# Peptides against a protein of PDB entry 6RO1, part 21

Target 1, 216 residues: chain A of PDB entry 6RO1
Amino acid sequence: LGKEIEEYIHKPKYCLPFLQPGRLVKVKNEGDDFGWGVVVNFSKKSNVKPNSGELDPLYVVEVLLRCSKESLKNSATEAAKPAKPDEKGEMQVVPVLVHLLSAISSVRLYIPKDLRPVDNRQSVLKSIQEVQKRFPDGIPLLDPIDDMGIQDQGLKKVIQKVEAFEHRMYSHPLHNDPNLETVYTLCEKKAQIAIDIKSAKRELKKARTVLQMDEL

## One batch from the design tools (peptide; made by RFdiffusion4, then SolubleMPNN)

Design b1_p10_6_s2 (from b1_p10_6, 5 letters changed)
Fold by OpenDDE base, seed 4:
Structure b1_p10_6_s2 (fold): chain B 216 residues (1-216), chain A 10 residues (1-10)
Amino acid sequence: as target 1 above (216 residues)
Amino acid sequence: MVKEYYVYPK
């Protein structure tokens, strides 16, 4: 169900208005999870479908991501790789196709105007880490319906299913279900999505807040 | 109106 929600939010028609400089976004490319990064800018690239000749624009967002130092050395030939958990890594501006955005936050950072210096890029990582400390339950997400204005009935049904499943899990603990482990794995994923949505809604109901790094 | 958090760097 989480993946199903992602399939809606990463569509350009929904997410482009929210890809302002400083927006926190989560980037995932196949098996590579970069975690949270910061939008620098986005651009529309002209693309033509090979078979139809129809214009199929590609949207590329430049995102500050924590990359492995090893991948940076080979950046001319290889795609950037996420930093290992035990690695400091280096913040780098990476061009990312918009459909690789797995989440969009309600948080927007003020970023340095010049991101060429390494210190300026690394300062953004410190800002992300401070935001994460302030949100121990996870960085708040934009609500796909209330904030992003997605009216697709398929998405509404997905959200309703998550909420219904969460309700059933809490109201009827399957203590005696022999398939408990399989149910738990599915439940954890669905529950996490429900928690994220509920948390996002709660945070977005709060007044617009300007946070200083000294307050974080 | 979308409610957002704005964070200033140190």
Scores: peptide ipSAE 0.259, ipTM 0.865, DockQ to the pose 0.633
Fold by OpenDDE base, seed 3:
Structure b1_p10_6_s2 (fold): chain B 216 residues (1-216), chain A 10 residues (1-10)
Amino acid sequence: as target 1 above (216 residues)
Amino acid sequence: MVKEYYVYPK
């Protein structure tokens, strides 16, 4: 269900209005999880499909991401890789296809105007880490319906299923399902997503409060 | 209404 929600939110028609500079986004490229980064800019590129000649617009978002220093040395030839858990890494502006955004936060950071200096980029990492400390249950997500305005009935059905699943999970421990491990991983992901959605909804109902999060 | 949080760097 989390992946199903992701399939909606990463669509340009839904997410582009929310890709303002400073927006926290989560980036995942196949097996590479970059975690939370910060939107710097986005661009629309004209792409011509090689077989049909049809114009297929590509949307690229420049995201400040924590990258492995090893991958940066070969950056001319290889895609940036996420920093290892035990690695400090370095914040780099990485061009990311919009469909690789796995989550979009309601949080926006003030970012330095000049991100060329390494110190300015690293300061953003400190800000992300501080946000993570303030949200121990996870960085708040945009609600796909209430915030992002997605009206797709398929998404509404997914959300209803998540809510129903949460209710069942909390009401009846699924002790008897033999596929527990796969179900647990899916359930934990679903539960976390549902918690995130519910938390996001609770936070959303609290009006346009520019929560000036306290001076970091 | 989208609730947006703005965070200033320390």
Scores: peptide ipSAE 0.316, ipTM 0.876, DockQ to the pose 0.675; fails the geometry check
Fold by OpenDDE base, seed 5:
Structure b1_p10_6_s2 (fold): chain B 216 residues (1-216), chain A 10 residues (1-10)
Amino acid sequence: as target 1 above (216 residues)
Amino acid sequence: MVKEYYVYPK
């Protein structure tokens, strides 16, 4: 269900209006999860379909991502890799195809005007970490319907299923099912997305909030 | 209007 929602939100027709500088986004590329990064800019690139010769526009977003230092050494020839969990990593501006965005937050950061200095890029990581600390249930997401204005009936059905599942999960204490652990592992990935959506909805119900780093 | 959170650096 979470993946189905992602298939909608990463479409340029829906997400482009929300890719302003400072917007928090999640980036995933195949098996690589970069986690939360910050939008710097986006551009439209010309692409030609291999079989028809028709123009197929590609949208590229520049995102500040926490990258492995090992991958940076080979950055001239190889794609950036996410930092390991135990690694400090380094914040880099990475060109990302828009369809690789797995989530878009309602949070926007004020970013340094000059991102060439390493210290300025690393300061953004500190800001992301502070936001994560402020939102222990997960960084709030844009609502695909209420915020992004997606009217697709297929998406509405998916969201209704997620909400029904969440309601069931909270109304029936799963505590009495001995298979909870196996259900938890499968549900943990799906539940994390559902929890993220629910936490995001709760936070989005709050008034527009300006937070200082001292308040996070 | 989208409800947004704005975070200022320290």
Scores: peptide ipSAE 0.284, ipTM 0.875, DockQ to the pose 0.666
Fold by OpenDDE base, seed 2:
Structure b1_p10_6_s2 (fold): chain B 216 residues (1-216), chain A 10 residues (1-10)
Amino acid sequence: as target 1 above (216 residues)
Amino acid sequence: MVKEYYVYPK
């Protein structure tokens, strides 16, 4: 269900208005999970469909991501790799196709104007980490319906299913299911998505909140 | 208007 939601939010027609500098976004590329990064800018590139000759614009977002230092050595020839869990990593501006955005946060950071100095880039990592500390249940997400304005009925049905599943899970724990642990693990993953959506909705109903890093 | 959190650096 989370993946189904991602299929909507990563579409340029929905997400582009929210890709302002400083926006927290989550980037995944196949097996590479970069986690949360910060939008620097985006660009529209002209592309032509090979078969029809029709214009198919390509959207590229530059995202400040925590990258492995090892991957930076080969940056001239190889794509950046995410930092390993055990390493600090280095913040790098990485060009990312918009469809690789797996999540978009309601959080927007004030970022340094000049990201050329490494210290300025690393300061953004500190900011992300402070945000993560402030939100132990996960960084708040944009609501795809209420915030992003997605009117697609398919998405609404997906969200309704998630909410219904969450409600059923809490109301009727499958205590009698012999595969309870497996069900719970799967349910927890799905429930976490539902909780994230519900929590996001609740937080987004609040007035705009200015958080200072000292208050996080 | 999107309800957003704005975070200032330390």
Scores: peptide ipSAE 0.287, ipTM 0.876, DockQ to the pose 0.628

Design b1_p10_6_s3 (from b1_p10_6, 4 letters changed)
Fold by OpenDDE base, seed 4:
Structure b1_p10_6_s3 (fold): chain B 216 residues (1-216), chain A 10 residues (1-10)
Amino acid sequence: as target 1 above (216 residues)
Amino acid sequence: MVKEYYVYPE
C-alpha cells in the first residue's frame, strides 16, 4: 500500500510544484536507497517516444545525496551509489528522474548558493541530520491529499484502506489470525506513511520551538 | 495552506 501511494506522488503532475530548492526528498533507485536528500533544482528535458513520435518530456531533478566515495571516483562511467551506513560519504548533486522520488517532505532547507565547495555540500548533510534528530519517528511527509492536492479517487481509496486497517489493528488485536502477518507487512509501510504524516505534523509543531526552524 | 518548514544551515 505504501508503494501504491508512491506511484501517485512521484508523478510529475503532482510533485513538480513541490520540487523547490531545499525541499527534502527521499530517493530510491532499484536496490539503491539513498535516503533523504535535498532538491537543488529540476529541469524538463525534451524526449520523443521512438515509436509514436509523441513528445514525452522527462523531468530530471538535481538532488544533493549522500554518496559513497568509491562511486564518486567512477562517476564519469558509473551511476552514483549510496553511502554505506558506517561510511561518512560525500554529499553530491545527482541528477535523478522524478519517478525515483519515493517520498517528499514538508521540510525545506536553506541551502548554500554555491554547492561547488565540498564544505558547503557537507553543511547540508549536517542540516539533514539535525532534522532527523528533531523527528525521531521520521521526517514529516507532505500529505498527498491535503498538501499536494491529489484528487485521484484511487489514491483516496488506498488511504482509506490503510486507515481502516490501522483502526482494525488497534481496536481488535487479532493475535491469532495467521493471515495478519502478510497484511501487516503491506499495511505497516502504508500505515507508516499516514502515521508519519500525522505524527510529523505533530512533531513539527513541537520543533517550532527550536530557533532554527521557521514555518511559512 | 501547505505548512512549509524552513531549516537554516548550521
Scores: peptide ipSAE 0.125, ipTM 0.805, DockQ to the pose 0.614; fails the geometry check
Fold by OpenDDE base, seed 5:
Structure b1_p10_6_s3 (fold): chain B 216 residues (1-216), chain A 10 residues (1-10)
Amino acid sequence: as target 1 above (216 residues)
Amino acid sequence: MVKEYYVYPE
């Protein structure tokens, strides 16, 4: 279910209006999980499909991501790699295809205007870590329906299934149902997004009291 | 209007 939701939110027609500078986004590329990064900018690139000659616009978002220092040495020839969990890494501006965005947060950061200095980039990492500290249940996500305005009936059905599942999980009769584990395992990845949205909304209410966050 | 939260740099 989470992957199904991701298939909607990473579509340019839905996510582009929310890719403002400072927006927190999660980036995944073929098994490489970069975690949370910050949008710097995005651009539309004219692309011609090699087989049809049809114009297929590519959307590239520049995202400040925590990268492995080893990958930086080869950055001219090799794709950036995420920092290892035990590695400090270095924040780098990485061009990312928009469909590689796995999540979009309701949180935006104030970012330095000049990201060329390492210290300015690393300051953004500190800000991300502070946000993560404030939201122990996970960084708040944009609601795909209420915030992003996605009207697709397929998505609505997915969300309804997740909500129904959550409601059932908290209902007494299902706590002892062995099928709960199977459904939980199947829905865990998918339900995580909806849970993250709901938890995020609750944590946002708590975060409003934090002086360092301003509601827009 | 989407409620957005801005985090100020420390």
Scores: peptide ipSAE 0.186, ipTM 0.833, DockQ to the pose 0.630; fails the geometry check
Fold by OpenDDE base, seed 1:
Structure b1_p10_6_s3 (fold): chain B 216 residues (1-216), chain A 10 residues (1-10)
Amino acid sequence: as target 1 above (216 residues)
Amino acid sequence: MVKEYYVYPE
């Protein structure tokens, strides 16, 4: 399940090396889906566990996100809210806990050095939109095994199950089984995750050959 | 080696 993979990817142990400036990431906070944003910076904050007194570092990533204009008015006291689908919104640098990253792309953007001007922040949104146009099947994700080097056996098992399912879907056109919808919903979730991983891998492989992205 | 794609802002 995509969620199971996300649980590995958002761990600081695995994702921190890939949170360079310009990295595309998805941010989701409970009911608030910000979609794709761009990493600006990250910091390690000292935190102490309340019960044990043990040091539990908090990792905060500053992400340029499309926010609602309403959230800007109360930015000092209230959490930023994502822009509505029909809203233009405004790109804002938002401090995000690393565990709120739902996806990490293989794509990195060159970002303006100064993000204080609104125009510079909005230019990054145009770049994100251009990337989305270039990847109609979705922005390519980092491979958790090949790119991120995650060695966890639990993750490997999830990926193997997904690959096995994907192989079965392609080898046997299950076109004729009416119970496909329920199996497809669970398996499409798993297979969509597999397809998202494998399509992300294939698109990464294809993009490797075609995109001298120097021309954007 | 992680293949990264770089996109310049328009």
Scores: peptide ipSAE 0.148, ipTM 0.811, DockQ to the pose 0.626; fails the geometry check
Fold by OpenDDE base, seed 2:
Structure b1_p10_6_s3 (fold): chain B 216 residues (1-216), chain A 10 residues (1-10)
Amino acid sequence: as target 1 above (216 residues)
Amino acid sequence: MVKEYYVYPE
């Protein structure tokens, strides 16, 4: 269900209005999880679909991401790799296809105007880490319906299923049905996203004063 | 209204 929600939120028609400079976004590329980064800018590029010849616009967002130092030493042609858990890494501005955004936060950071100096980029990492410390249950997400205004009936059905599942999890003590565990693992990941959206909204209200967060 | 929050760097 979380992945199903992701399939909606990463669509340009829904997410582009929320890709302002400073917006916290989560980036995943195949097996590479970059975690949370910060939007710097986005651009629309002309692309031609290889099979149909139709013009399909390609949306690229420049995101400040924590990258492996090893990947930065390699030629300008190699894709950036995420920092390993045990390494500090370096914050770099990476061009990312918009469909690789796995999450969009309600939080925006004030970012330095000049991101060429390493110190300015690393200061943004400190800000991300501070936000993460203040949101131990996860950085607050934009609500796809209430905040992003997605009206797709498919998404509404997914959300309803998540809510119904959550309600059942809390209202019915899950008795011993072993076949439920596999369905539950998938559903738990899905339910966690809906819970994370609602819980994050509550935590955001509490953390607002502490984070010097101004409501826009 | 979309509730957006701005955070200042420390």
Scores: peptide ipSAE 0.305, ipTM 0.882, DockQ to the pose 0.666; fails the geometry check

Design b1_p10_6_s4 (from b1_p10_6, 4 letters changed)
Fold by OpenDDE base, seed 5:
Structure b1_p10_6_s4 (fold): chain B 216 residues (1-216), chain A 10 residues (1-10)
Amino acid sequence: as target 1 above (216 residues)
Amino acid sequence: MVKEYFVYPE
């Protein structure tokens, strides 16, 4: 279900209005998980499909991502690689196809105007880490329906299934049903996204209270 | 209106 939700949110018609500078996004390219990065800019490129000659616009988003230092040495010829878990890495602006966005946060950071200096890029990593500390249950996601305004009935059905599953998980302790293991693996990923959305809404309520308290 | 959280760098 999480993957099914991702198939909707990464569509340009839905996500482009939310790809403002500073928006937190999660980037995944095949086996490479970059984790959370920050949108710098996006561009529409005219692409001609090689087989049909039809204009197929490519949307490229420039994202600040934590990259392996080893990959940076070959960055002119090789694709950037994510930093290893034990590696500090370096924040780099990476051009990413929009369909590689696996998640979009409701959080938007203030970013430096000039990202050429390493210190300015690394400051953004500190900001991401601070957000992660504030949201121990996970960085809050945009609600596909309430925030992104996606009206697709297929998505609504997916969300309803996730909500019904969550309700069943909380109402009936899953401990006793053997059919739960197969549902659990699929639903762990899906429930993680729904939990992330619901946790995000709860933490959004808490963070509003904290931000209102800091402005008081 | 998406309730955006602006986190200012400390």
Scores: peptide ipSAE 0.195, ipTM 0.843, DockQ to the pose 0.557; fails the geometry check
Fold by OpenDDE base, seed 3:
Structure b1_p10_6_s4 (fold): chain B 216 residues (1-216), chain A 10 residues (1-10)
Amino acid sequence: as target 1 above (216 residues)
Amino acid sequence: MVKEYFVYPE
């Protein structure tokens, strides 16, 4: 169900309005999980389908991501790779196809205007880490319906299924499947996070104000 | 120091 939601939110028609500079986004490319990064900018590229000659716009978002230092040495020939768990890595601006965005946060950061200096890029990593510390249950996500305004009935159906599933999980602890417990704990955490986020969002929406959190 | 803020669409 999470993947099904992702299939909607990563579509340009839905996510582009939310790809402002400083927006926290999660990037995943096949087996490479970059985790949370920060949007720098995005661009629309004209693309021509080779077989039909039809114009197919390609959307590329530049995202500041924590990359492996090894991949950076070969950056001329190889795509950036995420930092390994055991390395510090280095923050780099990476061009990412928009469909590779796995999540979009409600959080935005003020980023340095000049990201050429490594220190400026690394400062953003410190900010991301601070945000993560403030949200131990996970960085808050944009709600695809309430925040992103997605009207697709298929998505609404998915969300309803998620809600129904969550409700069933809370009402009937499935006693018997140990493998479900890990999924359930993740789903419960996600559900509780979603509820907490929804509550927080409602409070924020009522304020009609950009809530500036404590400076990082 | 980076400022963090929540942006919710109206």
Scores: peptide ipSAE 0.110, ipTM 0.770, DockQ to the pose 0.106
Fold by OpenDDE base, seed 2:
Structure b1_p10_6_s4 (fold): chain B 216 residues (1-216), chain A 10 residues (1-10)
Amino acid sequence: as target 1 above (216 residues)
Amino acid sequence: MVKEYFVYPE
């Protein structure tokens, strides 16, 4: 269900208005999870579909991501790799296809105007880490319906299913069925996204005022 | 110092 929601939010039709400089976004490319990064800019590239000749615009977002130092030493042609959990890594501006955005936060950061210096890029990592500390339950997400204005009936059905599933999980303590554990792990990841959406909605409703977070 | 702010949709 979380993946199904992701399939809507990463569509350019819905996410482009929210890809302002400083926006926190989560980037995942196949098996590579970069985690949270910061939007620097985006561009539209003309692309022609090889088989249909139809114009299919490619949307590329430049995202400041924590990358492995090893991947940066290898030739300009190799795709950046995410920093390992035990690695400090280095913040780099990486061009990312918009469909690789797995999440979009309601949080925006003020970013340095010049991101060429390493210190300026690393300062943004410190800011991301501070945001993560302030949100121990996870960085708040944009609500696909209330914030992003997605009116797709398919998404509404997915959200209804998530809510119904959450309600059933909480109302029916499935105490006794051992086969539920495998379904639970997949459902827990999906339920966690729904919980994160609901918790984010509650926190957003409480924070109606532009909370200028104190200058870090 | 990087200022952080929440962009709430109006």
Scores: peptide ipSAE 0.116, ipTM 0.780, DockQ to the pose 0.148
Fold by OpenDDE base, seed 4:
Structure b1_p10_6_s4 (fold): chain B 216 residues (1-216), chain A 10 residues (1-10)
Amino acid sequence: as target 1 above (216 residues)
Amino acid sequence: MVKEYFVYPE
């Protein structure tokens, strides 16, 4: 169910208005999970579908991501790779297709105007880490319905199913249902997204008391 | 109105 929600939020028609500089976004490319990065800018590229000749615009978002130092040495020829868990890594501006955004946060960061110096890029990583410390249950997500304004009935049904499942899981601890593990794995991802949206709004309210966060 | 939070860099 979480993947189903992702299929809506990464659509340009929904997410582009929220891809302002400083917006926290999560980037995943196939097996490569970059985690949370920061939007620098986005661009619309003209593209023509090879079979129909129809204009199919490509949307590329430049995201400041934590990359492995090894992948940066070959950055001219190789795709950027995420930093290893035990690696410090280096923050790099990476062009990302918009459909590779797996999550969009309600949090925006003030970013340096010049991201050419390494120190300026690494300062943004410190800011991300500070946000993560303030939100131990996860960085708050934009609500796809309430915040992003998605009116699609399919999405509403997905959200309702997640909420109904979550409610059943907490109201009836089926501690003894052997199918609980399979249902838990699919529903944990989905419930985690819905929980992350609702809990994120609550946690943002708690984090509001911290001097470094301004609410707009 | 969407509630947005801004964090200043350290």
Scores: peptide ipSAE 0.141, ipTM 0.818, DockQ to the pose 0.611; fails the geometry check

Design b1_p10_7_s1 (from b1_p10_7, 5 letters changed)
Fold by OpenDDE base, seed 1:
Structure b1_p10_7_s1 (fold): chain B 216 residues (1-216), chain A 10 residues (1-10)
Amino acid sequence: as target 1 above (216 residues)
Amino acid sequence: SPHMIYLYPE
């Protein structure tokens, strides 16, 4: 279900209003997980489909991401690679297609005006790490319905199923239904998403008072 | 330098 929600939130029609400078976003490109980065800006690029001549605009977001130092040498021709867990890496501004955003946080950071100096970019990494320390259960996410205003009935049904499952898990130990394993795995994913949403909402509610204009 | 954080939307 997390993936199903992702399929909605990464659509430009929903996420663009929330891609303000300083917004925390998670970037994943195929097997490359960059983790959490910070939006610098976004741009709309005109793209023409070769066969239909139809205008298919591409949305590119510049995201400050933790990259491997090795990938920086060939950055002109090769895509940036995420830093390995055992390396420090370097924060780089990377152009990312909007559909590669796997998550959008409710948290925004004030970023340095000039990101050309390495020290300024690395300072943002320290800020991300501080946010992560404050949210041990994970950085809070934007609510796709309440915050992002997504009206899609498919998404609402997914969320309702998640909420219903959570309610059932808390009200009735569904331990005894054997066919529940497949439904349970889907429902556990749903429940985990709901727990993640609910946890994120609770953390957001708690953090809103604490983190609103808090200095890192 | 310290960075300010804030939650959006309010």
Scores: peptide ipSAE 0.052, ipTM 0.768, DockQ to the pose 0.127
Fold by OpenDDE base, seed 3:
Structure b1_p10_7_s1 (fold): chain B 216 residues (1-216), chain A 10 residues (1-10)
Amino acid sequence: as target 1 above (216 residues)
Amino acid sequence: SPHMIYLYPE
């Protein structure tokens, strides 16, 4: 179900309006999970399909991502790799195809105007880490319907299924599998928190106000 | 940090 939602939100027609500088986004490229990064900018590129010769626009978002130190800085030829779990890594601005965005946060950060200095890029990592500390259950996501305004009926059905599933999980905890209980309890807590956050976010959205959470 | 986080930035 999460993957199904992802298939909607990463479409340019839906996500582009929310790719402002400072927006937190999650990037995945095949088996590479970069985790949460920060949007710097995006651009539309002309692309010619090799087989048809037809023009197909490509949308590229520049995202500040935590990369392996082995990744070439500003390399046009080699793809950046995510930082390994055991390394600090380095924040780098990476051009990413928009469809590789796996999640979009409701959180937007102020970013340094000049990201050329390493220290400025690394400061953004500290900010991301601070956000993660403030959201121990995960960085809050944009609501596909309420925030992103996606009207697709397929998505609505997916959301309804998710909500129904969550409701059923809360109402009827599967008591019979002890291994599931721990997972379900964690999932239930997470789901309840998610519901509460969603409710709070809806109220906030109705106010059409940008809420400053905290200074980082 | 001088960085600020916003929810639902316009």
Scores: peptide ipSAE 0.044, ipTM 0.763, DockQ to the pose 0.128; fails the geometry check
Fold by OpenDDE base, seed 4:
Structure b1_p10_7_s1 (fold): chain B 216 residues (1-216), chain A 10 residues (1-10)
Amino acid sequence: as target 1 above (216 residues)
Amino acid sequence: SPHMIYLYPE
């Protein structure tokens, strides 16, 4: 279900408005998980589909990512690799195809205007790490429906399934009532409660973010 | 709305 949600959020028509400088995003490229990085900018590149000759625009987002120093020494043509867990790595601006964004956070950081100095780039890593410390349960995500405005019915169904599942996990003691209509109403109420819990969690995450901003 | 956090490097 998480992967299904990802298939929606990484579409340019949905995510581009949220790819402002400083936005926290998670980047995955096949087997390479870069984790959380920070958006610097994005660009639209003209591409021609080889088979149809039709214009197929490619969207590239420049993201500050923690990269392996070993991968950076390799030719400028080789894709950057994520830093190993045991290495410090180096923050680099990496061009990433937009569909490789696996998550988009509600958090947006201030970034230095000049990212050429290594120290300025590394300062952003410190900021990411501070955010991660403040959110031990994970960096807060943009809500695909409420925040991103995705209206796709397929996504709504996926979200409903997730919410229903979460609600069933929390409402286990209430399942003993034999009335089917009550079960559907309870399932709808459970789905609504799950929506409310998710909404409350979102609000709590938002509140935490605001509170944490005040503590900063 | 997305939350903006200003974190300055130490």
Scores: peptide ipSAE 0.043, ipTM 0.761, DockQ to the pose 0.350
Fold by OpenDDE base, seed 5:
Structure b1_p10_7_s1 (fold): chain B 216 residues (1-216), chain A 10 residues (1-10)
Amino acid sequence: as target 1 above (216 residues)
Amino acid sequence: SPHMIYLYPE
């Protein structure tokens, strides 16, 4: 169900208006999860379909991502790789196809004007980490319906199913099966993260005003 | 407009 939601949000028709500089986005490329990065800018590239000659525009977003140092050495020919969990990594501006965005946050950061210095890029990582500290249940996501304005009935049905499932999981007494508790605890953590995200979203939605992080 | 939280880099 989460994947089905991603199939909507990563469509240029829906996400482009929200890809402003400083927007937190999550990037995933196949098996590579870069986690949360920050949008720098986006561009439209002209592409021609080989068989039809039809113009198929490609949308590329430049995202500050935490990359492995190894990938930087091969950056001329190889795709950037995410930093390992135990690796410091380095923040790099990476061109990302828009369909590789797995999530879009309601959070938007101020970014340095000059991202050429490593220190300026690394400062953005510190900001992301601070956001993560403030949102222990996960960085708040844009609501695809309320925030992004997606009116697709298919998406609405998916969201309803997710909400119904979450409600059922929490309304049913946890079966005292200790093995189920572990799976349920993981699912509850995931669901609690989703609920806390939803709660955080509701609180953010109630806050009609741009709240500065210092006020959060 | 989507409610945006602006965070400042430290």
Scores: peptide ipSAE 0.112, ipTM 0.791, DockQ to the pose 0.626

